# Designs tried in a protein design run: peptides against a protein of PDB entry 9IZ0. Part 154

Target 1, 345 residues: chain A of PDB entry 9IZ0
Amino acid sequence: ITCLGSNGHTYKQLVKGGNDDLRQDAVMEQVFEQVNGFLRSYRKTSQRNLSMRTYKVIPLALKTGVIEWVQDTIPLGEYLDSAHKVYHPKEWSLSTCRKLIAEKQMEDLETRLKVYDLVCRHYRPVFRHFFLESYADPVQWFTTQTNYARSTAVASVLGHVLGLGDRHGQNILIDKTSGEVIHIDLGIAFEQGKKLPVPECVPFRLTRDVVDGMGITGVEGVFRRCMEFTLETLRREEDSLLSVLEVLRYDPLFSWLISPLRRMKKQKMQLENFNQPESGNITTDASRDPKIQRNNVSGESEAERAILKVRQKLSSTLSVEASVGELIRIAQDPSYLALMFCGWS

## One batch from the design tools (peptide; made by RFdiffusion4, then SolubleMPNN)

Design b2_p17_7_s1 (from b2_p17_7, 9 letters changed)
Fold by OpenDDE base, seed 2:
Structure b2_p17_7_s1 (fold): chain B 345 residues (1-345), chain A 17 residues (1-17)
Amino acid sequence: as target 1 above (345 residues)
Amino acid sequence: SEELKKLEEELRRAREE
């Protein structure tokens, strides 16, 4: 849908069915706007224009809602699949890689590591080419690659702190104008990704292609420093951030738990992505929500656990540098990435 | 405090629609 705003601008909007999912996304976007306030207040983050890129989510009545369509974006996974075919036409297809990882999903860690290494040797990183292709001017190239590294750093820290899950290449958009990342489908938060059929074991997505997009320095330089400044800001604003999350504890529409329906949808998508190579447009079919009586008592206890876990992640027991160093290490560790659905790209 | 009140108000509006 294209809407004419009261300001005379035309906005393309995506109408999505599913009130609960849109409510989760809207609440997480509100949390990101508060965090963006903190990032603007501190000199180290403000001087670098560090922000989580947000989009408007308007929950509407009758299980509908409007999502702001982010113009001039591409899903990371869509770009990577296309670019890999261009730059490495003799390497394995994404479908071949997915199949091999799937066939070995029930095997031991040693076997899964061997398969992951084999897949990695036959599916090399290409994301550096996004910047080389899109930005012929060296100043624009450097600026957009810097913006990518900065936005990825903010999203990585914030994604870890809030326990954002389901960070696959279709839920990460790249802005073609700025090089910034935009995270979508935010309904798996507060470590609920660990409850998926393939548990999420990494704090954020830092796969080989995500690193390849940072250029010759990889995680060193801009990315690491921007993670450090972001974490330093969030540690300073711990009480403010926890207060923002406490408001969600009293939101009867906010779910601290992954819904059984969303879990089943993600399970189905994982199984379909293993069995069929289809570039499935994730049309979220509005399946009938069974009236599961949400026991309010379970929601409050899970909110308290989630808030406690956020506080633990903001602990000053380790330096900012040590904490960021460990997060970067874990996010790149083959022993975790080999267990993921698509840890090689 | 003001940011918290803003978030509470945004959450309230999003429940009334």
Scores: peptide ipSAE 0.000, ipTM 0.213, DockQ to the pose 0.021
Fold by OpenDDE base, seed 4:
Structure b2_p17_7_s1 (fold): chain B 345 residues (1-345), chain A 17 residues (1-17)
Amino acid sequence: as target 1 above (345 residues)
Amino acid sequence: SEELKKLEEELRRAREE
């Protein structure tokens, strides 16, 4: 929909209807705006215009809301699928790679590493071409690639600290004008991604294509330094950040746990990528509610554990450089990436 | 654009060696 504002400007808005609770997204966007305040106040981050890109979310009901339409964006995964067909037409399709990884999902780590390596050899990075195609001017190319590396660094630190999950290529938008990343679908936070059918083992998405978009330096240079400055800012503002999260502890509407519906939806999406639509009306009689032992872990006890984990991630036990170095190492480690649904791209 | 593509290809080759 397009709305005319009282200021005479037209705003595009997406009305989202469905089973997704937009309150989680709205709360995370509020946390990002507070963090953006910290990034603007600290000299090392403000001099680089470091920010998490935000979008307005207005929840209207439990299952409906209005989202600001982010113009001139593309999902990272959509770009990568199209670019692989152009630049590597003889390589494996994304569907072939997904199939091989999932056929081996129940195998040992050694077998999964061999399959991951095989997929990586038959599906090469292409994300550098986004910048080379979109920006003919060398100054625009350098600026947008720098903005990409900066925004990815901020999102990586925040994603780790807040335990953002479900960071697949469809939940990461690229702004075609600025090169900045925009994270969407924020309803898996505080390490609830570890409770998915395929557990998330990486602190943030730093796959080969995410690195390829950083250009010749890869993770070294702009990305690493911007992660360091972001983490330094968050450590400085730890008490302020924890105070923002403590307000959420007492919000009875905020879910610190992944909803059973969202878990089932993600499980279906992980399974439907393998089943061709055989038109079999499997009326799975939904009557056998598996007794999900709702371990009645009070929402308060989960909030307290989440806040404690945030505090632990902000600890000054290791230097900023050592902490960022370890995060980058883990995020790129094949032993973790081979366990993911799409760790190769 | 072409010079950047050449530089990327040279740097790619230098990483494979």
Scores: peptide ipSAE 0.000, ipTM 0.358, DockQ to the pose 0.019
Fold by OpenDDE base, seed 5:
Structure b2_p17_7_s1 (fold): chain B 345 residues (1-345), chain A 17 residues (1-17)
Amino acid sequence: as target 1 above (345 residues)
Amino acid sequence: SEELKKLEEELRRAREE
């Protein structure tokens, strides 16, 4: 929809309806605003303007609402598919790579690693070109690449701590003005991504293209240090963050579990990416939503387990440097990326 | 504490709508 604001400006807004829990997105954005408060209060993070980019979500009903349209953005996956065709026209298509990985999804790890390596050799990173094409001025280029590495570091730590799932290239927007990442569709949190048909095995998205966008230093430098400062801030504010999550525990509208419908929709999207895109309007006939009696008792036990896992991820048993080092290692490990739906880009 | 109260009040308002 297009709305005329009281200031005389026209704003585009996305009305989202159906089985998407916009209340979960709105609540996660509120958690991000609280975390942004902690990042602004701490000297090491405030000096670097570290923040999770947020967007406005206005829930209108239990399953409907208005999302702010983030102007001047592009989905990471849309840019990567287009850029790969331009820079590597002789390499494999994204569809060919997806097909080969998915045909081997039931094979052993050794076979999946061989297929992943083969795909990686035939689909090279291109995301560095986003910054080279978009910013002719060297100062703007360096600033936007730095903003990208910083925002990706914040999103990676916060995404790991909150257990954000479904971090595919269509759910990560790039701001064309700032180079910052915007994470959208937050309806898979607290490690519910491990319950997807293809389980998420990485703590956050740190694929070869995500790293290629950081420039010649890759993960070493701005990204690693900004992850360290973000994790140090979250460890310092552990009690404040846990208290924010405890407020959500008592929200009867908040879902600590992935909905069966969202799981089925993602299973279909993962399966339909094997067949040619028939542009069929999937009017999912919304008529047979079984009244999921949310037994309050089951929701409380899942919330308690989720909060306990957040506390465990904030543990000071390892140094910040050691914890970040291990997260970066796991997020780039071929043994995990080969198990992902799209771990090569 | 004030930020938590603000979040609680925002969550409360968004349940009453």
Scores: peptide ipSAE 0.000, ipTM 0.223, DockQ to the pose 0.020
Fold by OpenDDE base, seed 1:
Structure b2_p17_7_s1 (fold): chain B 345 residues (1-345), chain A 17 residues (1-17)
Amino acid sequence: as target 1 above (345 residues)
Amino acid sequence: SEELKKLEEELRRAREE
């Protein structure tokens, strides 16, 4: 829909209908705005204009809302698929890579590592070309690549701390004007991504293409330093951040658990992305609903565990530099990336 | 498809070593 704003500007809005509770996204965007307040208050983060890019989410009902259309954006995954076909037309297709990873999903770690390495050799990074193609002026190129590395660093720290899951290339937008990342579909938070059929094993998305977009320094430079400054800010504002999350503990409308419906939807989407449409009427007899013992873990007990886990991630037991170093290491570890749905790009 | 099968077979051999 197109709405006329009170300022006389027309805004394109996406009406999202479906089973996704946009209240989860709206709440996470509110948490990001509070964090952006913290980032503006500290010299080290403010001097670099560090922020999590936000978008307006207006929940209208339990399953219906309006999302502000983020203009001049492209999904990271859409760019990467298109660019890979242009720059590496003799390499494997994304479909081929997905199929191989899927076919070996039930195999041991050693096999999955060999498959991941093989896929990586036949699907090389291309995301550096986004900046080279889009920005002919060297100053604009450098500025936008710097903005990308900065925004990715903020999103990586926040994604880890808040336990954001489902960070696939369609849920990460690139702003074509600024080079900044915009994270969407925020309803998998507080490590609920570990409950997906393909569990989230990395703290944030730091795949080869995500790194290739940082330019010749990769993670070593703007990205690492901006992660350090962001984590330093969040550790200082721990009590303020936890206070914001405690308000959600008492919100009867906020779900600390992934809904069974959303879990099933993500399961189907994962399976459909692996299965080519062979027209076989596999009547998947829905009867083997694994009796997930609905341990009636009260939403309160899950909220308490989530808040405790956020506090643990903000612990000052390790230096900021050591903590960021370990997060970067884990996020790039082939032993974790080989377990992911799309860890190679 | 055939190239994929060759690579799957290379991967199988590399498991047996």
Scores: peptide ipSAE 0.014, ipTM 0.533, DockQ to the pose 0.034

Design b2_p17_7_s2 (from b2_p17_7, 8 letters changed)
Fold by OpenDDE base, seed 5:
Structure b2_p17_7_s2 (fold): chain B 345 residues (1-345), chain A 17 residues (1-17)
Amino acid sequence: as target 1 above (345 residues)
Amino acid sequence: SEELKELEEEKKKAIEE
């Protein structure tokens, strides 16, 4: 939808309808705004302008609303598919790679690792070219690549702590002006991604292309240090963050569980994305949701478990450096990436 | 192992066509 604002400016807006719990997106954006307050309060994070990029979500009804369309953005997956065809025209198509990984999804880890390695050899990283193409000035190139590494670090720590799932290339936007990442479709949180048909095993997306965008230093520089400063800030503000999450425990509209319908829709989309090029027409088929009696007791118990997991992830039992080091290791481990829907890019 | 080599050869042929 295109809306004319009272200020005379035209705004593009995305209307999400049907099965997307925009209240969950709106709540997660409020949590990100609070976290951005913490990041502004601490010298180490404030001096680097560390923030989670947010967008406005206006819930209109129980499962419908308007999302502010972030202008001048591109989905990471859309850029990577187009750039890969340009820079590596003799390598495998994304569809070929997806098909091969899917055909072996029920096989043992050893077989899946061999297939993952094969796909990786025939589909090389290209995301460094985004910065080289978009920014002819070396200072702008360095600034935007730095902003990318910083924003990815914040999103990686916060995504791990809050257990954000469904972090595929279409749910990660790149701001073409700043190089910052914007995470969208926040409807899978608090480790509910482990309940997907293809379980999410990584703490955040740190695939070869996500790393290639960080330039020659990869994870070893701005990214690692910004993860450390972000985690240090979240550990200091643990009680404040948990207090924000406790408010959500009493929100009767917030769902700590993935809805069966959203799970089925994501399952269907994962299966359909094997056979068709992504025609961006999300036809929301208006299938009537059966009245799932939300037993309040089951929601409270899941909220308590989610808050407990957040507290465990903020534990100071390991140093910030050791904790970040382990998260980076796990997020890049082929034994986890080979199990993912798209772990190679 | 052999099945993966056959698949690698078939996929190479499908890129050359």
Scores: peptide ipSAE 0.015, ipTM 0.482, DockQ to the pose 0.030
Fold by OpenDDE base, seed 3:
Structure b2_p17_7_s2 (fold): chain B 345 residues (1-345), chain A 17 residues (1-17)
Amino acid sequence: as target 1 above (345 residues)
Amino acid sequence: SEELKELEEEKKKAIEE
């Protein structure tokens, strides 16, 4: 829908209905607004204008709400699929890569690493072209690529700390004006992604295309330094951040458990990304309720466990530099990327 | 292009400062 604001500007809005619990997205956006407060208060992050880009989420009812459509954005995955066809028309299609990874999903790690390497050799990074195509002025090109690296660094630290897991290319928007990343569909937080049939193994998305967008320095320079400053800020504001999360512990609207619907939607997206829609009526006879052992993990016990994990991730046992170095290493490790549904791009 | 390499080298210098 398009709404006319009181300021006379038209805003596109996405009306989500039926299956999306926008309450979790709204709560996560509120957490990001608080974190943005901490980033503005600390000199090292404020001087670099470090922030998590947010969007307005208005939950209206159970499974109904309005999301602000961020203008002038494109999904990262949509850009990458289109750009890859232009720049590498002789390489494998995204569907071929997905199919090959899916066919080997149940194989051992050694086999999955060989398949991942094979896919990587036939599907090269292209995300640097976004900046080259979009910005003819060298100053704009430099500024937008720097904004991309900065915003990706903030989102990577927050993604790790809050356990957002691997943000796939459809859940990451690129702002065409600023080069900043915007994370959408925040329905999986606090490491709930590790409970999926395909567990999220990486702390955040740092695939070859995510790195290619940073330019010649890759993860070194702007990205690494901005991760360090962001983590330093969050460690300083640990008690403030934990206090914000404790409010969510008692929020009856926040689900510390992955909803069966979100699990099914993510599982379906993981499966539909692998299966061409054969027009077959898979009457998924919903009657086989697998006895998902309701491990009676009370929502309270999951909340306590989630907060404990956030505290552990903010631990000062390692330096900021050592912690960021390890996170970057893990996020780029082929042994984790080969286990993902789309770790090659 | 050679121009893109020069811009990347200038960018590298500006990140080291």
Scores: peptide ipSAE 0.016, ipTM 0.476, DockQ to the pose 0.016
Fold by OpenDDE base, seed 2:
Structure b2_p17_7_s2 (fold): chain B 345 residues (1-345), chain A 17 residues (1-17)
Amino acid sequence: as target 1 above (345 residues)
Amino acid sequence: SEELKELEEEKKKAIEE
């Protein structure tokens, strides 16, 4: 839908069906706005304009909501597939890579690592070209690549702390104007991604292409420093962040658990993306969720476990630098990336 | 390619400062 705003601007709006997903997105966006408040209050994060890019989620009715579509964006996965065909036309297709990883999904770690390495050698990173193609001016190129590294750092820390799942290339948008990342489809949070058919083993997405977009320094410099400043701010605001999450414990419409239907839908989408790799249009047709009796008692215990895990991730037992160093190491570890649905790009 | 490497090295210096 295209809506005319009171300011005379036209806004493209995505109408998603399914109340549960949009409400989870709206709640996570509210958490991000609170975190953005913390990032603005501290000098180290404020001076760098560190923020999680948010989008407006307006739940209109029990099965319909309007998501503000972020204009001038592209899904990371859409760009990477197109750019890989241009810059590496002799390398393997994304479909070939997905097929080989899928065929070995039930094999041992050693076999999966060998297949992952083989895929990596035949599907090289290209995301640096996004900045080179989009920005002819060196100052714009520098600024946008810096904004990318900063926004990716904030999203990586928040994604880890809040246990954001389903961080595939279609759920990460790139703003073509600013170079910032925008995370969408926030309905898998608080480590519920570990309950997916392909368990999430990394704290955030830091694949070879995500790193290639940072330029020659990779994870070193802007990205690492911005992760450190973000984590330092979140550790200082631990009680404030936990208080925001405690309010969600009492929201009867927030689900701390992935619904069996949502899990099955994500499973089906993963399997369909293996069998029909060209249909990158994840039409989020939210099918009729039957009234599964939410056992309220299980929801409270999962909320308490989720809040406890957030608190544990904000622990000052390790320095900020050591904690960020370990997160970066794990997020890039081939032993975890080889287990992922798409860990090579 | 070379001009890009120079800009990336300048970026590296500006991040290390």
Scores: peptide ipSAE 0.014, ipTM 0.484, DockQ to the pose 0.017
Fold by OpenDDE base, seed 1:
Structure b2_p17_7_s2 (fold): chain B 345 residues (1-345), chain A 17 residues (1-17)
Amino acid sequence: as target 1 above (345 residues)
Amino acid sequence: SEELKELEEEKKKAIEE
């Protein structure tokens, strides 16, 4: 839909309905706005204009709302699939890579590492071309690539601290004007991604293509330093951040647990992305509810555990540099990436 | 087309090793 704002501007709005709780997104966007306040108050982050890019979410009901359409964006995964076909037309398709990783999903780590390495050899990084193609002016190229590395650093630290999951290439938008990343579909937070059928094992998305977009320095330089400054800011504002999260503990509209329906939907989407439509009437008799132990962990007990984990991630036991170094190491570790749905790109 | 078949055969070998 197109809405006319009170300011006379027309806004394209996406009406999202169905199983996605837009209130989760709206609450997480409010947390990001508070964090952006902290980033603006601290000299090292403010001087670099570090922020988490936000989008407006208007929840209309439990599962219905209006999302502000971010103009001039592209999903990272859409760009990468298109660019890979252009630059590496002889390499494997994304569907072939997905199929291989899926076929070996139940195998041991050693087998999964071999398959991951094989996929990596036949699906090379291309995301550097986004900046080279889009920005003919060297100053614009450098600025946008720098903005990408900065925004990715903020999103990586914040995504780790808040335990953001479901960070696949369709949930990460690239702003074509600024080069900044925009994270969408925020309904998997506080490490609930570990409860997905394919558990999230990395602290944030730092795949080969995410790194390739940073240019010749990769994770070294702008990205690492901006992660350090962001983490230093969040450690400084720990009590303020925890106070924001404590307000959410008492919000009856915020779910600290992944909805069983959302988990099942993500499971089906993962399976459907692996199954070619063989026309077989697999009557999935939905009747065998696996005894998900309804540990009636009250939403309160999950909120308390989530806040405790945030506090632990903000611990000053390690230096900022050591903590960021370990996060970058884990996020690029093949032993974790080989376990992911799409760890190669 | 032929290079894609070679890649599919190499894929098959590397899955069998």
Scores: peptide ipSAE 0.017, ipTM 0.503, DockQ to the pose 0.038

